# Ledger of designs, part 9: peptides against a protein of PDB entry 7UQJ

Target 1, 160 residues: chain A of PDB entry 7UQJ
Amino acid sequence: PELYQNFNITPPRGVLFHGPPGTGKTLMARALAASCSSDERKITFFMRKGADILSKWVGEAERQLRLLFEEAKKHQPSIIFFDEIDGLAPVRSSKQEQIHASIVSTLLALMDGMDNRGQVIVIGATNRPDAVDPALRRPGRFDREFYFPLPDVKARFKIL

## One batch from the design tools (peptide; aimed at target 1 K56)

Design b1_p9_5_s2 (made by RFdiffusion4, then SolubleMPNN; from b1_p9_5, 7 letters changed)
Fold by OpenDDE base, seed 3:
Parts: C-alpha cells; structure tokens; sequence
Structure b1_p9_5_s2 (fold): chain B 160 residues (1-160), chain C 160 residues (1-160), chain D 160 residues (1-160), chain A 9 residues (1-9)
C-alpha cells in the first residue's frame, strides 16, 4: 500500500507485461504477488494460461473466467495472472474465431466490473502485445504496459 | 568457464529445469544463453514449446525436431530450449498417443546422436518432472536436473 | 564446460546484481546455483539477507560472515548470495554506524582472502548500487556488475 | 513467511 501510495500510482486494474518470451514476465508477476503479501496480509495469486483456458474449457471458458474473478474477489487482496494472454484474447479482426470474441468480451466485462477500490490486480503476460485485442489495452483494463527487454547478453557475461 | 571448470561440471548434453510454474525456468535458460554469448561468440538460442511442436506440426513434429537439431548444430554454439517439455515428451505409460511415443523416440535419438564435443546444449523446462518420460532423464540426455523452488516470498519482498 | 570454456568467462569472485527491486536478481542467483550444480557435483547455495545479518545478529554479524564463508569453503563448490547487500554494506560516508563499517571491513577481508582457485562465488543483490560501499566494487571483490532493468520504471510505480 | 499458496487450478 504505502509503496503504491508513495509513488502516487493508482493501483492498475490491469497490467500488461510484454516482451520476448522468457524475459521473466511470469516470474515478475509472481514476484509482485510475493512482495505485496506481508505477514499480516497474504496476497492470493491466481495463475491461468491463455491457451489452456481455450483448450481445456472448450465452451466453458467464459464461465471459468467468471469463476476466476469471483474467486479472486473472494480472496482479496488478489492477483490474477494470465500467462500468454494473446492466446486468450486475440485481436478481434482475425476473421476466425467467434469463440475468442466471446471470451474477450467476457474478460472486458469482468475487468470493467472491478470496482476502483478492488484489491484485485490483473496481470497479462504476452510475447506479442500487437496480438492482444486493443480493447483490452484501453483505460480501466490493461491500461499499464511494461516492456521486458531481453536482458542484454552483455549483462550476464559479466556474471558467469 | 573457470566456474564450470572449477566445478568439474561436464557440459550437460541436456539439462532439465523443473519446479512450480513461473519460477523463472524459461528466464534462466535465456539467461544462460545470454551469459554464455560474448561479443566475440554469440550463442544461438532456439526456443520451442512442447505443446506447440505437437499442435502446429501434426505429422511433422519428428522432422521439425531433426531440423531444429541440425540448425542448432549449424549455428554452434547453441542452446535448444524446450519450454513445457512434458507436453512434447509425456510418459510412455500414458496409454494414449502413438504420436508422442514417436516424438519421444526421435528426441532420444537426437540427444544420443550429439557428440560429446558438441557446442549444443539442450534445456528442457517442465512444471512436472514426473510427467517427462524417464528415458529422457537418463545419462547422456537430460542427465542434470535443477529444481526451481518457489522463491520464498521473503526473498522477493526485500528485492521490490 | 566447453560452452563456458569457449566464453572465456573468468569466475567472478563477486558479482553484483543491481537494478530496481523485483527485477529477478534473487531468482537469477538461485538459478545460476542450480545451473552450476550437476548430479555429480551439487553446488551449495547459501542465501543471506543484508538487513537480516544486521538485525538478527547484533554484535555477531562479523562472526556470522566468517562462519558463512568457512561453511561455503567447506561445501565447495558454493554460491553465497547476499540479498539486499546495501543493507549489509552501506557506503562508509554515511556518518552513522560503526557497526556497518566493521561488517564491511570483514566482508572485504573475506572476499580478499578467497583464493583465485576457490570454488566459492559471492553474489550480491541490491536495488541501490550507489548505496553499496565502493570498496566492495573494486577488482577481486564484486568486480562484475549486472544491471537488471526494470521493465520501464513506469511499470513498478504503476504496479506497486 | 508469506506462503504464496499458488493454487494451480
């Protein structure tokens, strides 16, 4: 709280981690969850993978998203981490999959339905921010974006 | 170099990174690739996802594995990183997919065919080491295993 | 070996990981420890937190550092990871704490006392490299530094 | 000790 307050940064409803694969997006999300959880206040960390929600829950993906957000709300303070969110919420202009459009619409509604006072943060990780529906990147959703550069190889040479 | 020399660490032909998801397995593989590649000698980093090889290359997965290893050999020194290797090489005792058994057999043959002098390292990452075919975990293949514990939350609090 | 040999990376006696908090410094240290340990040769990973050495071992911090280095030497090959090393080794010019000056002096002596052939690596992690005593950053100590960039500083402000 | 119970659902 005070870290967030001291930086005058309104808690993001949604944060998009983007950058080349294996730049530590998933790790950072877990790190943030860890660092925000104190001895007094444990943060509940929910992790889902975008492609897994589509493949494992064919026809139930919308319901699973609703349940996930309800569970996160029940276990406040919470972080919902979507790994590979481009797999969950592809750009609408890709003519193919009505199923994806419905899932995106559900995710949009769930993010819009979060109260400003909600202790639920949504983190999406992607290797392809341009493959994420621009509607998810609007204010009040994934309104904050963080580029994870490839750690310059030079940085690690000096370690080993 | 001397670190590994001093540790008498024979170059693993294959290294299995295992541990809970989002413990930085993929990040570490990229890290090692980075730390190994100097201004004079860039390491070529090949990344594949186990499930993607199966789903994108139905009937061609074996050929794609062969091509990957040949390309890695051509671009020595190289790292081949298999993310979610349990998706590529499930335990044979799961009665299901002949396709998986063939892919596992191809991967075994490719790893066995690597010369001890090869400048190609294979890194497999999994959240479920027990879901990886034990044949891949034999000497000369993924003969080194590294557990990625969940970073104790206490460690990360003081980092952030 | 050959990958590492081919990269001519002299084993750092000490490596400083610096960068904004939660950029994966602690994770990287653990994963380096993992990647260096084989089935034949496990690397012993010692983790200490700078502030914890000061707070938990008031008046014994110097002895605890000596014991830590002796234990690391006994369990070679070893990595000593100091998380938040700025808490252990503040800049001497901060007029306050004679205790810190003594601990810094002990750490300097312990790092200087490591043989070039020693299979002990010291990794320090800090969010504030400028808060680390410059004497620790001299050749033969933390002589290699790695910046862990934030995903854009706007990232953390907005997340935390 | 913050146990991050990572519920892998």
Amino acid sequence: as target 1 above (160 residues)
Amino acid sequence: as target 1 above (160 residues)
Amino acid sequence: as target 1 above (160 residues)
Amino acid sequence: MVEVETEYL
Scores: peptide ipSAE 0.027, ipTM 0.328, DockQ to the pose 0.072
OpenDDE base, seeds 1, 2, 4, 5: peptide ipSAE 0.000, 0.000, 0.000, 0.009; ipTM 0.195, 0.195, 0.180, 0.348; seeds 1, 2, 4, 5 fail the geometry check

Design b1_p9_5_s3 (made by RFdiffusion4, then SolubleMPNN; from b1_p9_5, 7 letters changed)
Fold by OpenDDE base, seed 2:
Structure b1_p9_5_s3 (fold): chain B 160 residues (1-160), chain C 160 residues (1-160), chain D 160 residues (1-160), chain A 9 residues (1-9)
Amino acid sequence: as target 1 above (160 residues)
Amino acid sequence: as target 1 above (160 residues)
Amino acid sequence: as target 1 above (160 residues)
Amino acid sequence: MVVPEVEYK
């Protein structure tokens, strides 16, 4: 919010950082949190890994997401950073649909339930933006996308 | 400024990024510039290396600093990023005092001369915050500090 | 190896990351290590600075390099990251030739002695690829090069 | 260092 309040931009409820592995998405999120933190106004940075939410919070992922957003709301201004968000909210594939659908639905509801006045920014990082549920990429959710490009494709052609 | 205008925080005239080598200070500054740049509002990013100002601008460092700040002021909103700022403004040691003192004094004057309404952010990056002249770390200069930690000692313990 | 095993690419024994300062070379190496580390397969990341090997390991640099490669081999899969490798293996200049030649020769032998089946990746980072001994850039050594460009000249033209 | 192109869509 505040990062975007200063831009007179309706604070995006979420920002998607996408790009190849190692392009600095996680570092960017941390350093945004740091740079927005002053001695007078500390930003609380919450980091979660998408795959960890599914694997470590089996059967409690929805509850843990709610708690995370509540905690972020209590500690405003705050950033929630989801690393590998494609692991948390994969495109609804048939066989894992029900559990993932519940988590995705919970995350959607939490992002939709954020007051525009709230100072909670959600940053999702992914190497695969197309693997993120399109519902998360709609206005009022991860409605801003930042591409972290590979070092120039020419470097990739020297690598490949 | 704009990054901080959104926080209703008096834009710090300068931000010190400090931390070990390879913690992403330069990347962060660039990515802040990029993230604050929209199609509607481009942030101009000026990068200088502290040691280069001393070595390449021998006898003209003060003039080049003035020109840099003037150019940054013309291209607002802007970020001036000093990489290795400890190389530009080392703690005044007796034997190099006169030339370094002139450069430091010029930088101090330029930071003090920035209107609070100016949209110029100065970011200094260093691996050695204690090697930066304390005068630069005073209110209205590099009055905000961001520590770029090594990837968590736990990540280091997972990596080591 | 694993990074490259997944690409069915014969794992380069070494990768040279080159490009201007602050292009994220060190960060990329760390992020590659992190992204290749799963809960099932942790990659051990060894970091050394080239200038530090020459300055801190005076008279023992060869032994310390051997120990580093042995340790990396014991902790496979692993990444050895040489930051500022131009400081470790400068182009053979006449006056420093003997000590530097021994270190370079040791590094060459260590890279040549790595089995293609080994899961040790060596990453050298430099701002000056032309300052790296050409012998290190031959097949079976740092035979892959990644240019870390300055932020795209277009982004630079949007930034400059 | 490729500055992420911020596509503000």
Scores: peptide ipSAE 0.000, ipTM 0.228, DockQ to the pose 0.062
OpenDDE base, seeds 1, 3, 4, 5: peptide ipSAE 0.000, 0.000, 0.000, 0.000; ipTM 0.321, 0.197, 0.189, 0.362; seeds 1, 3, 5 fail the geometry check

Design b1_p9_5_s4 (made by RFdiffusion4, then SolubleMPNN; from b1_p9_5, 7 letters changed)
Fold by OpenDDE base, seed 1:
Structure b1_p9_5_s4 (fold): chain B 160 residues (1-160), chain C 160 residues (1-160), chain D 160 residues (1-160), chain A 9 residues (1-9)
Amino acid sequence: as target 1 above (160 residues)
Amino acid sequence: as target 1 above (160 residues)
Amino acid sequence: as target 1 above (160 residues)
Amino acid sequence: MVVPEVEYR
């Protein structure tokens, strides 16, 4: 939050880190958490994987998301890092689309419910920004997007 | 290894990563090692600094290079990462030029001696590609070059 | 600067990034510089290598450090990134220990002289935190330390 | 899995 207050920017409720795998998205999220931690004020870093939200929390994913946000709020200042947030994207089944829709709806509501004075930052990381539900990318949610370029994609094409 | 097998490309004996400091060359090399590692097949990552080859191995640098390549061959699939490979460049003394020439000649011979069937990839990283001995940049050695641009600060401006 | 003002934390005069080579320390410093840059407020990123301070600036290292800090102050908000700050560590010669002591003393004085209102952040990166002069790690200098673990290869296996 | 609190000391 306060990182953004000093810049007179409305603190983003969410920040989307996107770019190819291994571009340091997760590392950056951890380092932001670390850099904002002082001896007096430790930032609590919560990490969840999008795929784990769908697979490990089958039938309780919404509740676990709520608990995560409550815990993050309790342990402010905090960062909720969703790694592979595109992993919330429905797998090719109608049943998974419904589960996805419910989980995404819950995440949207939780992000919308974040008080701008709250010291909870949500960072989503994805390798597939186009696979992230557009509703998550709207103002007041993941309203800032950070591209983690491959170190020159053109150079990488010559290795592959 | 499989990264190149799948593309039906003759695996480069060596890859030169070049670009300004802190562009992620070393991180990319590690990330390549990690991405090619499976649960069943871990890639062994060997790292040496060019300056350390010259300074720490004074009088035994050639032997240590041979041992490194032997160890890398023993622990295939492996990556040998030479950080600051430009640090092999001769310092402004005739004696250091001779030491350089011997070390570089050994490295050339070791790279030339890599069986194309070997699962040893050599990655050189440098901030000064022009300071790398041209002999290292010939076919069958560091025959692929990758520029690591500075993370385009312009790309980051689209995110705020 | 403002990142820390908002947290009511005395902005660290310096931050030490430490961890194995290629853990993204330099990339992180650049990324912090760029993340704090807005369209209106660009952060100027200055980079020096510890070894270059000792070797390239023989006899003028102290002056070059002063000039660096003056330039960083002139171009606030700014980050001074010392890559391989452990490269200021004395080489095994009494003469180099004296040169080291002078350079380190100058760096200490420059860090101590940083106005807490200043928008200059100093980031030191090292692969050898124990090789960093303990005087640099005292309060008001590199008073925050960040460990950059190797990207846990295990953590990456769950992403693929 | 609680990411171990990387105690940044």
Scores: peptide ipSAE 0.000, ipTM 0.328, DockQ to the pose 0.086
OpenDDE base, seeds 2, 3, 4, 5: peptide ipSAE 0.000, 0.000, 0.000, 0.000; ipTM 0.209, 0.346, 0.305, 0.380; seeds 3, 4, 5 fail the geometry check

Design b1_p9_6 (made by RFdiffusion4)
Pose (drawn by RFdiffusion4):
Structure b1_p9_6 (pose): chain A 160 residues (1-160), chain B 160 residues (1-160), chain C 160 residues (1-160), chain P 9 residues (1-9)
Amino acid sequence: as target 1 above (160 residues)
Amino acid sequence: as target 1 above (160 residues)
Amino acid sequence: as target 1 above (160 residues)
Amino acid sequence: ETPLETVLE
């Protein structure tokens, strides 16, 4: 931490995995979760699949998101993996419902809002990155974007 | 206050920050929240978003908004910051649930019934200005609209 | 009435001010209420909003609307003004609440209960006219309309 | 007290 405090830099804490289906996005996330439970320093892994937070009550989806990010603050070494994040956080449109744009606005305020979110890495895997809200694809929330391509010749050899 | 009486004008009590992502809106709100808590006279900063207003009960979301504005009037030199305000106050539509139009109507009524002395300032950052209701964007509610643009060369040099 | 009842032209049961925001619709009702700054028993003015009638309870909103209309009949020549009547009477649908739908179901029955010797006039204002419920725009209800447009050049000169 | 529900589609 002194190497990041040596400068006035904060580490990148957000990655968006994107690429075609079957290219290793969830596999990489699974390997990262298995590695986080065997290094004997507790990096807590929070797994979230799509719109797991959707509810029929008003304001319960935003409350579940606030609780997920707060339980992430309670244990500092924690990670949040959003599988299929294009179903949870679509591009905010006026035509669709307000539960979707309200979830996206809560996710924006919880990733880079007024309060600091802590040492919480946020990973999102998507097959459709341009169905993710463009305000979620900027540094401070999903700084990096890893493109997982279909494998080339050497990579297919290695996979096989 | 005599300058605002000599000319028969009311000081603007509302600002709408708007601009592309990552251009300085939450940063300015964070710098103003730090400047509210330093000096010999204290300004009270009230931070809000859509999650700690929306409720599942009838008449509880507008009651939370009224408690916010009454508590800000009590601590009279005050700032109220609504981040991602298009999620809190979307354009009123009959094809939406009634809680969003009821929040917009309660917010319009509470802003039209403020102190009328420049004591409660209301600051909102929408990232998208078109999504917010036009009734809130007229002078009397959110008087000023600060456009935070993508920085030009001298601004990029100063930021770097 | 000694003049206007000679010709049998009935006064309107419901007159609707509609237009863009900031066009002076609340000013006209405030100026008509300052034309109620006159002596009593003539042009009693009631200033209500799409809020401060609707409540948590199930009967106080309709009971208070029936009482407002009864006090309007008690003082015979009277005017009821509903500012932001889309807040009191939104479109009834299947995303609509029950309390607003019953407010519309009582306001319609109270406007059809108003007698032919027109002594109570109900003026209502909105910035979105096709968001008020369609039933109040039927004959015998809010049927005469006043469009308040943005000002032209001479009108802006007079305003300045 | 009357709870509110969200219509999901």

Design b1_p9_6_s1 (made by RFdiffusion4, then SolubleMPNN; from b1_p9_6, 3 letters changed)
Fold by OpenDDE base, seed 5:
Structure b1_p9_6_s1 (fold): chain B 160 residues (1-160), chain C 160 residues (1-160), chain D 160 residues (1-160), chain A 9 residues (1-9)
Amino acid sequence: as target 1 above (160 residues)
Amino acid sequence: as target 1 above (160 residues)
Amino acid sequence: as target 1 above (160 residues)
Amino acid sequence: RIPLERVLE
């Protein structure tokens, strides 16, 4: 609630930033974190990359996700930013699918377990919104989506 | 040369954007492409990710790099943007190191083979400049570096 | 001057970013602030919204503008970003026009009062450049303009 | 513990 008072937006539990690579999704997430932070009220910004979550040992990825959400709750108000969240999407191999499915299931449970009164916002960034598990895009999870269009090439000529 | 006439900067063959994740490296690259393009003079922007280069078949990654540089030359003025170029850095496994070393060697050769008169600019983005092969950071390659700091939380406070 | 040494661009007193909504004007301003900052040289970024400037009490908006420019000078090198600067444009009601005219006059005076040697850059963003007071677009104020077009679908296709 | 990378290989 209060984190977004300055934006007059109801804080979703999760916000999906989607759009082509390099449209500033990660920059915007950091920008929001810094704009919501004051000298009186620092926001803790947690960043994880989808691939880095998967690079952990089996079961350790899930543990690290739990620890991340616990730490975010401990340091609230906080933002958890998942860059390349489509990197958690099931890769088309059966053994990889099971491991990815376990990690996604853990993330789903952690997002569902967040109290709406908690000052923890989750931002997911993806270049491929259709590669994000539809379960992550349901109400109470990444239930708001923001499209990041490519800045048009014609845009910046006049800046020089 | 001409691509940077509008910037009054001598076009390096390569520019390294480095800094923490989500500092706008990829956005700046797209935005520079945008700024250098006019209605009369469109810049062709090519984007590749370090991990996606490595995900190709052995020898196909090198072929795809060659094709990318040929296509960039064909569509000049052009920008080649390598996102997460530190993903081409040797991973500490011997077999991966050889494959990475071959890809890096191909990229080095392609950057060295660019005619200075060609309107092809290469931008590499990394979160880990020290993980980028020092050979890529030599004159005639990524010989200019731009640091992308985290937007200071304190700097953003005064934005509210 | 020195803020743009890294870009080899002569720092205008003011830069107008104009173009359709969602073309990355605000994102670019933040990216420029980030790109001009180093570990050795932090840039202070100040952001204000045109509507938020007007939401202040009569005379307080002008005072807050003065304080903003003083603080930016104190924390130089700095960037002042006015988002939706067309929100300072006279709305077609006589009483609002007088208040808006006073605020615009204060902004004009503050921009004119900036020493060209000061490392303070003003960026204005608008979706409606024709709604920006022509006095703001004169030399020594927002004397450089950057168009942010809608990403042309054709330009995006060549980026994939 | 098996590295996920090794399980994904």
Scores: peptide ipSAE 0.024, ipTM 0.402, DockQ to the pose 0.138
OpenDDE base, seeds 1, 2, 3, 4: peptide ipSAE 0.000, 0.000, 0.006, 0.000; ipTM 0.381, 0.199, 0.254, 0.312; seeds 2, 3, 4 fail the geometry check

Design b1_p9_6_s2 (made by RFdiffusion4, then SolubleMPNN; from b1_p9_6, 5 letters changed)
Fold by OpenDDE base, seed 1:
Structure b1_p9_6_s2 (fold): chain B 160 residues (1-160), chain C 160 residues (1-160), chain D 160 residues (1-160), chain A 9 residues (1-9)
Amino acid sequence: as target 1 above (160 residues)
Amino acid sequence: as target 1 above (160 residues)
Amino acid sequence: as target 1 above (160 residues)
Amino acid sequence: RIPLYRKLE
């Protein structure tokens, strides 16, 4: 919460956490959710994994995304965390089944349909930012990107 | 490797990190690898995702596991990190295709074939420890377990 | 950055990450720095280790702290991360060398001298919050604290 | 209904 206010930076609707696997992307997203939940104002944290959404029946994945965004809106302030979003929203230029294109299209529409003042933040985590549809990385969607570097070898010694 | 030696703790052959998604399992595995890597003795960190191993052709997944363990032995001290190991080694009692049973059997054999003195540590991470084959959780395999709790909501507020 | 604006939470000048070694404090600080760096607005991340600052000649440590804060102000938005801040800012009631008292005094003055609107966030990480001077834990300094719990004792035993 | 991901058959 407070880091953004100090920098007078308008909150993105969507934030892309990217970096090598095991750089703490999901942990950070959960930390963010926890850090915004005071005893007075709890943030609702929704988590979905890209592959788990795709495992739904054709058309059900789109419905599940819509329901997720509706539920997040109902329980705002909220965070929607998509873990492994590259599994959910692969690049459109790949020989993707029509099903992937429809899910990506639904996610785009849901991201665009978020009110700028909405108390719903969307965090996408990926190990492969280049495998995420560039349309999701446009302004008003996942327009802010966070690189989670491999903790430098020298820096890691203090975490243990 | 070195962390265990410094504490006079016999390194487990296998360690299961389990807990809710985004509790830092993968991060901890990487942090351990980095912390054991002195300038004098670098640890080789191998990472595989359970689902990615399954995506190989029938019989190729077993070959890839064998090659991984051989490579890890060649480059010891090493850590093999299986992220989402529940995707690789589902419970045998489930209506699994014969393919899954063979992969699990291969992993069991590879875990059993690791020398106790081997400088190869296997870390499995899962969100669903109950979805992992109990045979992998027996002594000499993933015989040590780490629960990664959700970091308490109160603790995280100050990071943002 | 943006999470704070949405929740109308005033950013802390200083945040204390505390918890046992290996709980991801340093990683979280780096992830926060990365998370604030968009392509349009990169956050400068300064990292110092408490012990490394103390290893400087008498009076040089104070100068290095001043220079660090000046550089962070020059390159704002920025994060100053003090890893092992207990090494830098020991409790005043301990039989401290006069040198430690002067460094702590300098850090206090620098924390107090930060403009509330300053785009400089200070993160201190420690394994021993009780070894940090309580004066640093007062409002306007490290007034927010994050406990990084040990992943449950049963958890840690497998890595170590 | 076609599952989006074929289970590895």
Scores: peptide ipSAE 0.005, ipTM 0.399, DockQ to the pose 0.149
OpenDDE base, seeds 2, 3, 4, 5: peptide ipSAE 0.000, 0.005, 0.000, 0.000; ipTM 0.193, 0.205, 0.308, 0.239; seeds 3, 4, 5 fail the geometry check

Design b1_p9_6_s3 (made by RFdiffusion4, then SolubleMPNN; from b1_p9_6, 5 letters changed)
Fold by OpenDDE base, seed 3:
Parts: structure tokens; sequence; C-alpha cells
Structure b1_p9_6_s3 (fold): chain B 160 residues (1-160), chain C 160 residues (1-160), chain D 160 residues (1-160), chain A 9 residues (1-9)
């Protein structure tokens, strides 16, 4: 955040982590939240799964998204991490129920409505960036993308 | 794959990883995919969760399975990893909706329809192998099973 | 278990792990199960996700919970780990469907019905203990709570 | 990681 203010760069409201499943996207999001947390500056980390929002909140998903963003704003600096965001915001051209279109529209509006001065970062994780609605990948939303490759053999031997 | 061709062993179309949750089944599947990937031979890794296929694709799960297997064949050598496969293929004797029976039948047919020469490996992960439809555990399907014990205390102190 | 018998402390039927997502709650639950497992005494580990119970078992979630507890009792000593338990047992005051209230009531009854002599421990994991129905946090249920802070920077460099 | 840390900071 502070670095972006210094460079007059509109801080990315959203970052998309993409790559093969379990390349550590979720682990990285947590590690980032924790590395940026100090004793003086605690970052609040919110996590949701896209599919869980759909399944848990059928008919209330939009409201739950609003509450999530409000709570993140209240507890700023904060990170909202959407795991499996392709489950929440499938491509509009997919024969997805009208419900998905409403949820995506709500997420778009919430991301657009974030004050640039707000210390709320949204991280989305997906295995398929192409399955995420392209509208979410536009500037002012998930405008930065990080590829998580499969760990190389050497990296894996350290983790396993 | 190459080792199985050399020994005239019908390459296992499917491998079942079973054991307590988070014994590293998903991590191992990825580590395997990546260890078998070289610069010359990139293995494509597909991951789905059984429950996510049911919840995301109600009424389209069979089609999504077909598309997944076709895509895996197109991008061979490939690994299809089904996490929580007991959520996709519950035991038929369970009072599961007729929808589950259709999805299981589709998965069975897709596994049976895989060319033995196809470089597509299917890995299922479950916490309960006994909750997986026994028809999936037959030869030519998930014919190999690997138990993932809870890591030994010493191993855990290195991972934690 | 043995330590609680020695101190005449009613063994906690339930332990709530709470903290930011991916602070290792699931990993710890598994590590605990494994550390308490010896060659002479194998602990059976059952894992469910709260949201997956809702989504997979719409209309049968209560039955699946009963079967889970019966199976855990049959395979004692055992651990039942509910990941994302806030997805299974949301606060009753939330405008949650009547279905959620029934599932929560079933879980309460199952936890209350556990024989204190049964070697079944229930671990719930949540990112928001305040989103879990307070009735679950009462004595004889999830009566112990463990906070999982974000790993310190130094700890993260060893895990990543 | 360092780049991501900078994004979050």
Amino acid sequence: as target 1 above (160 residues)
Amino acid sequence: as target 1 above (160 residues)
Amino acid sequence: as target 1 above (160 residues)
Amino acid sequence: RRELERVIE
C-alpha cells in the first residue's frame, strides 16, 4: 500500500493467483498476510471459497459478499482471499444460472466501490484464469496476476 | 508410464490415494506430476474436487467430466486428480440421489474408455476408500491404492 | 485422554481451532492425530468440511452426521475434524435457512450424546469463532479453543 | 514473494 501511494500508482484492488491446484496459492496468500503483519500493523485476513459462497448462501450470496467487504473495510488493513474464485465468478458466457451472474455483478460492484485509499486487498485464487469472468480481470479489479507454477523437483524435496 | 510399457504391464488408469485428510495426498499428486515433468515432457495436471463437481455442475456434471477427460487426452501426458473423490462417487448403496448414480456411471465409462496407450493417469484422493463406489476400485480403474498415513512425529516436525 | 482422566477433568468432547485461514489448523489436527497414534494405538481420523456436508447432503446432512459419529465411535480412538465448521453450524441469529438450524441441532445432540468414556475427540476449525453457533462453544461441546496466529515471518521461511 | 510483499505493503 504505502509503496503504491509513493509512486502514484493506483494500488491494485485485486490480485489473481493462478496456476495448477496446490502450487501454494492459498499458502502464499496467508504467508503474505502474515509477512506484512507486524506488531504495529496487524493485517486481517478473510478467506472464502467461491463454491462455498454459492452453496452456503444460495439466495444470500450477494449479501454475504457485501458484509464481507464491509467487514474487511472495518478491519483494514485487510486481505480478502477468494479461493477457487472461478467457482464464484464463472465466465458469463458459460451456461451458468442467472444466480451466478448476479453474484459476479455484485463482486464487480464491490471491487469498483472500494476506495483507492482503503487498505483492503482482494486476492483471488484460481486454477484457470480463463474460467474467471474477464470483467474481474480488468483494471481496478484483479489487475495483477501471478502465476504459480508447479514446484520444481528441488523445491518439492524441501517441502515433502 | 514408460516403466509400465517396458514391463508389458497395463498402466494403471487410476490410482487411489487414501488416508487421513491432509496427509499430503494432494501435495503428493502434484509432486508426482512435477517430478515426472521434465523440460522435454511437461505433464498437464488437472484437479477437481468431487463435491465441487456435484455442487457447481448440478445437471451438467456428466458433461463436465467428459470435457475434463477429453481435455486431459488433448494435453497428454496428463494427470487428472480428483480430490475428495468420495464426494463424486459415493457408494451406490448409499441413499444417494439418482444424480450421483449417473455421475458415477459416467466416470466409470470414461475410465473404461481410456485408451491403454493414452498417457492420462487418474488419481483419486479420499479419506475413506470404503466410501468410494467399489466399481471404481476394480482393475482398469483405480486399480492401485496408496495409503497415506499420518506423518510420523519426526516427519511432522520437519513439515510444521 | 489419559491426562484428563488423571485430573478428573471431563475430557473435552470438542476442541475449536480458530485463526486466520491456513494458519495450519487442518495440518495441526492431522499432526495431533498422528502424534497420538502409535503402533499399539492407531487413532482413526475423520475429516469433513462444513460446507461440503451442507452441499453434498442437502436433506441428508443430519443422517450423515449421525453415521459419522457412529463410525467414529466404532473406530475409537478417533478424531472427527470439521474443517470450516462455521459453514456447518452458522450462528442461529443469521438469516440461515431452517435446514441449517436442524443440522446444528443434530450436531449439538450428537456431541451431547457422546459418552465421556468414548475415545472420540471432535475438532472444529474456523476462521471466525464468532460465526460458529455459541451453543457449540459451551461446556461438553467445543469447550476448548486454540488460536492459530499467522505464523511469524521466521516460521514462514521454514515452511515456504 | 518479494514482489507480492511489495504489492501488499
Scores: peptide ipSAE 0.011, ipTM 0.288, DockQ to the pose 0.031
OpenDDE base, seeds 1, 2, 4, 5: peptide ipSAE 0.016, 0.000, 0.007, 0.014; ipTM 0.385, 0.177, 0.173, 0.277; seeds 1, 5 fail the geometry check

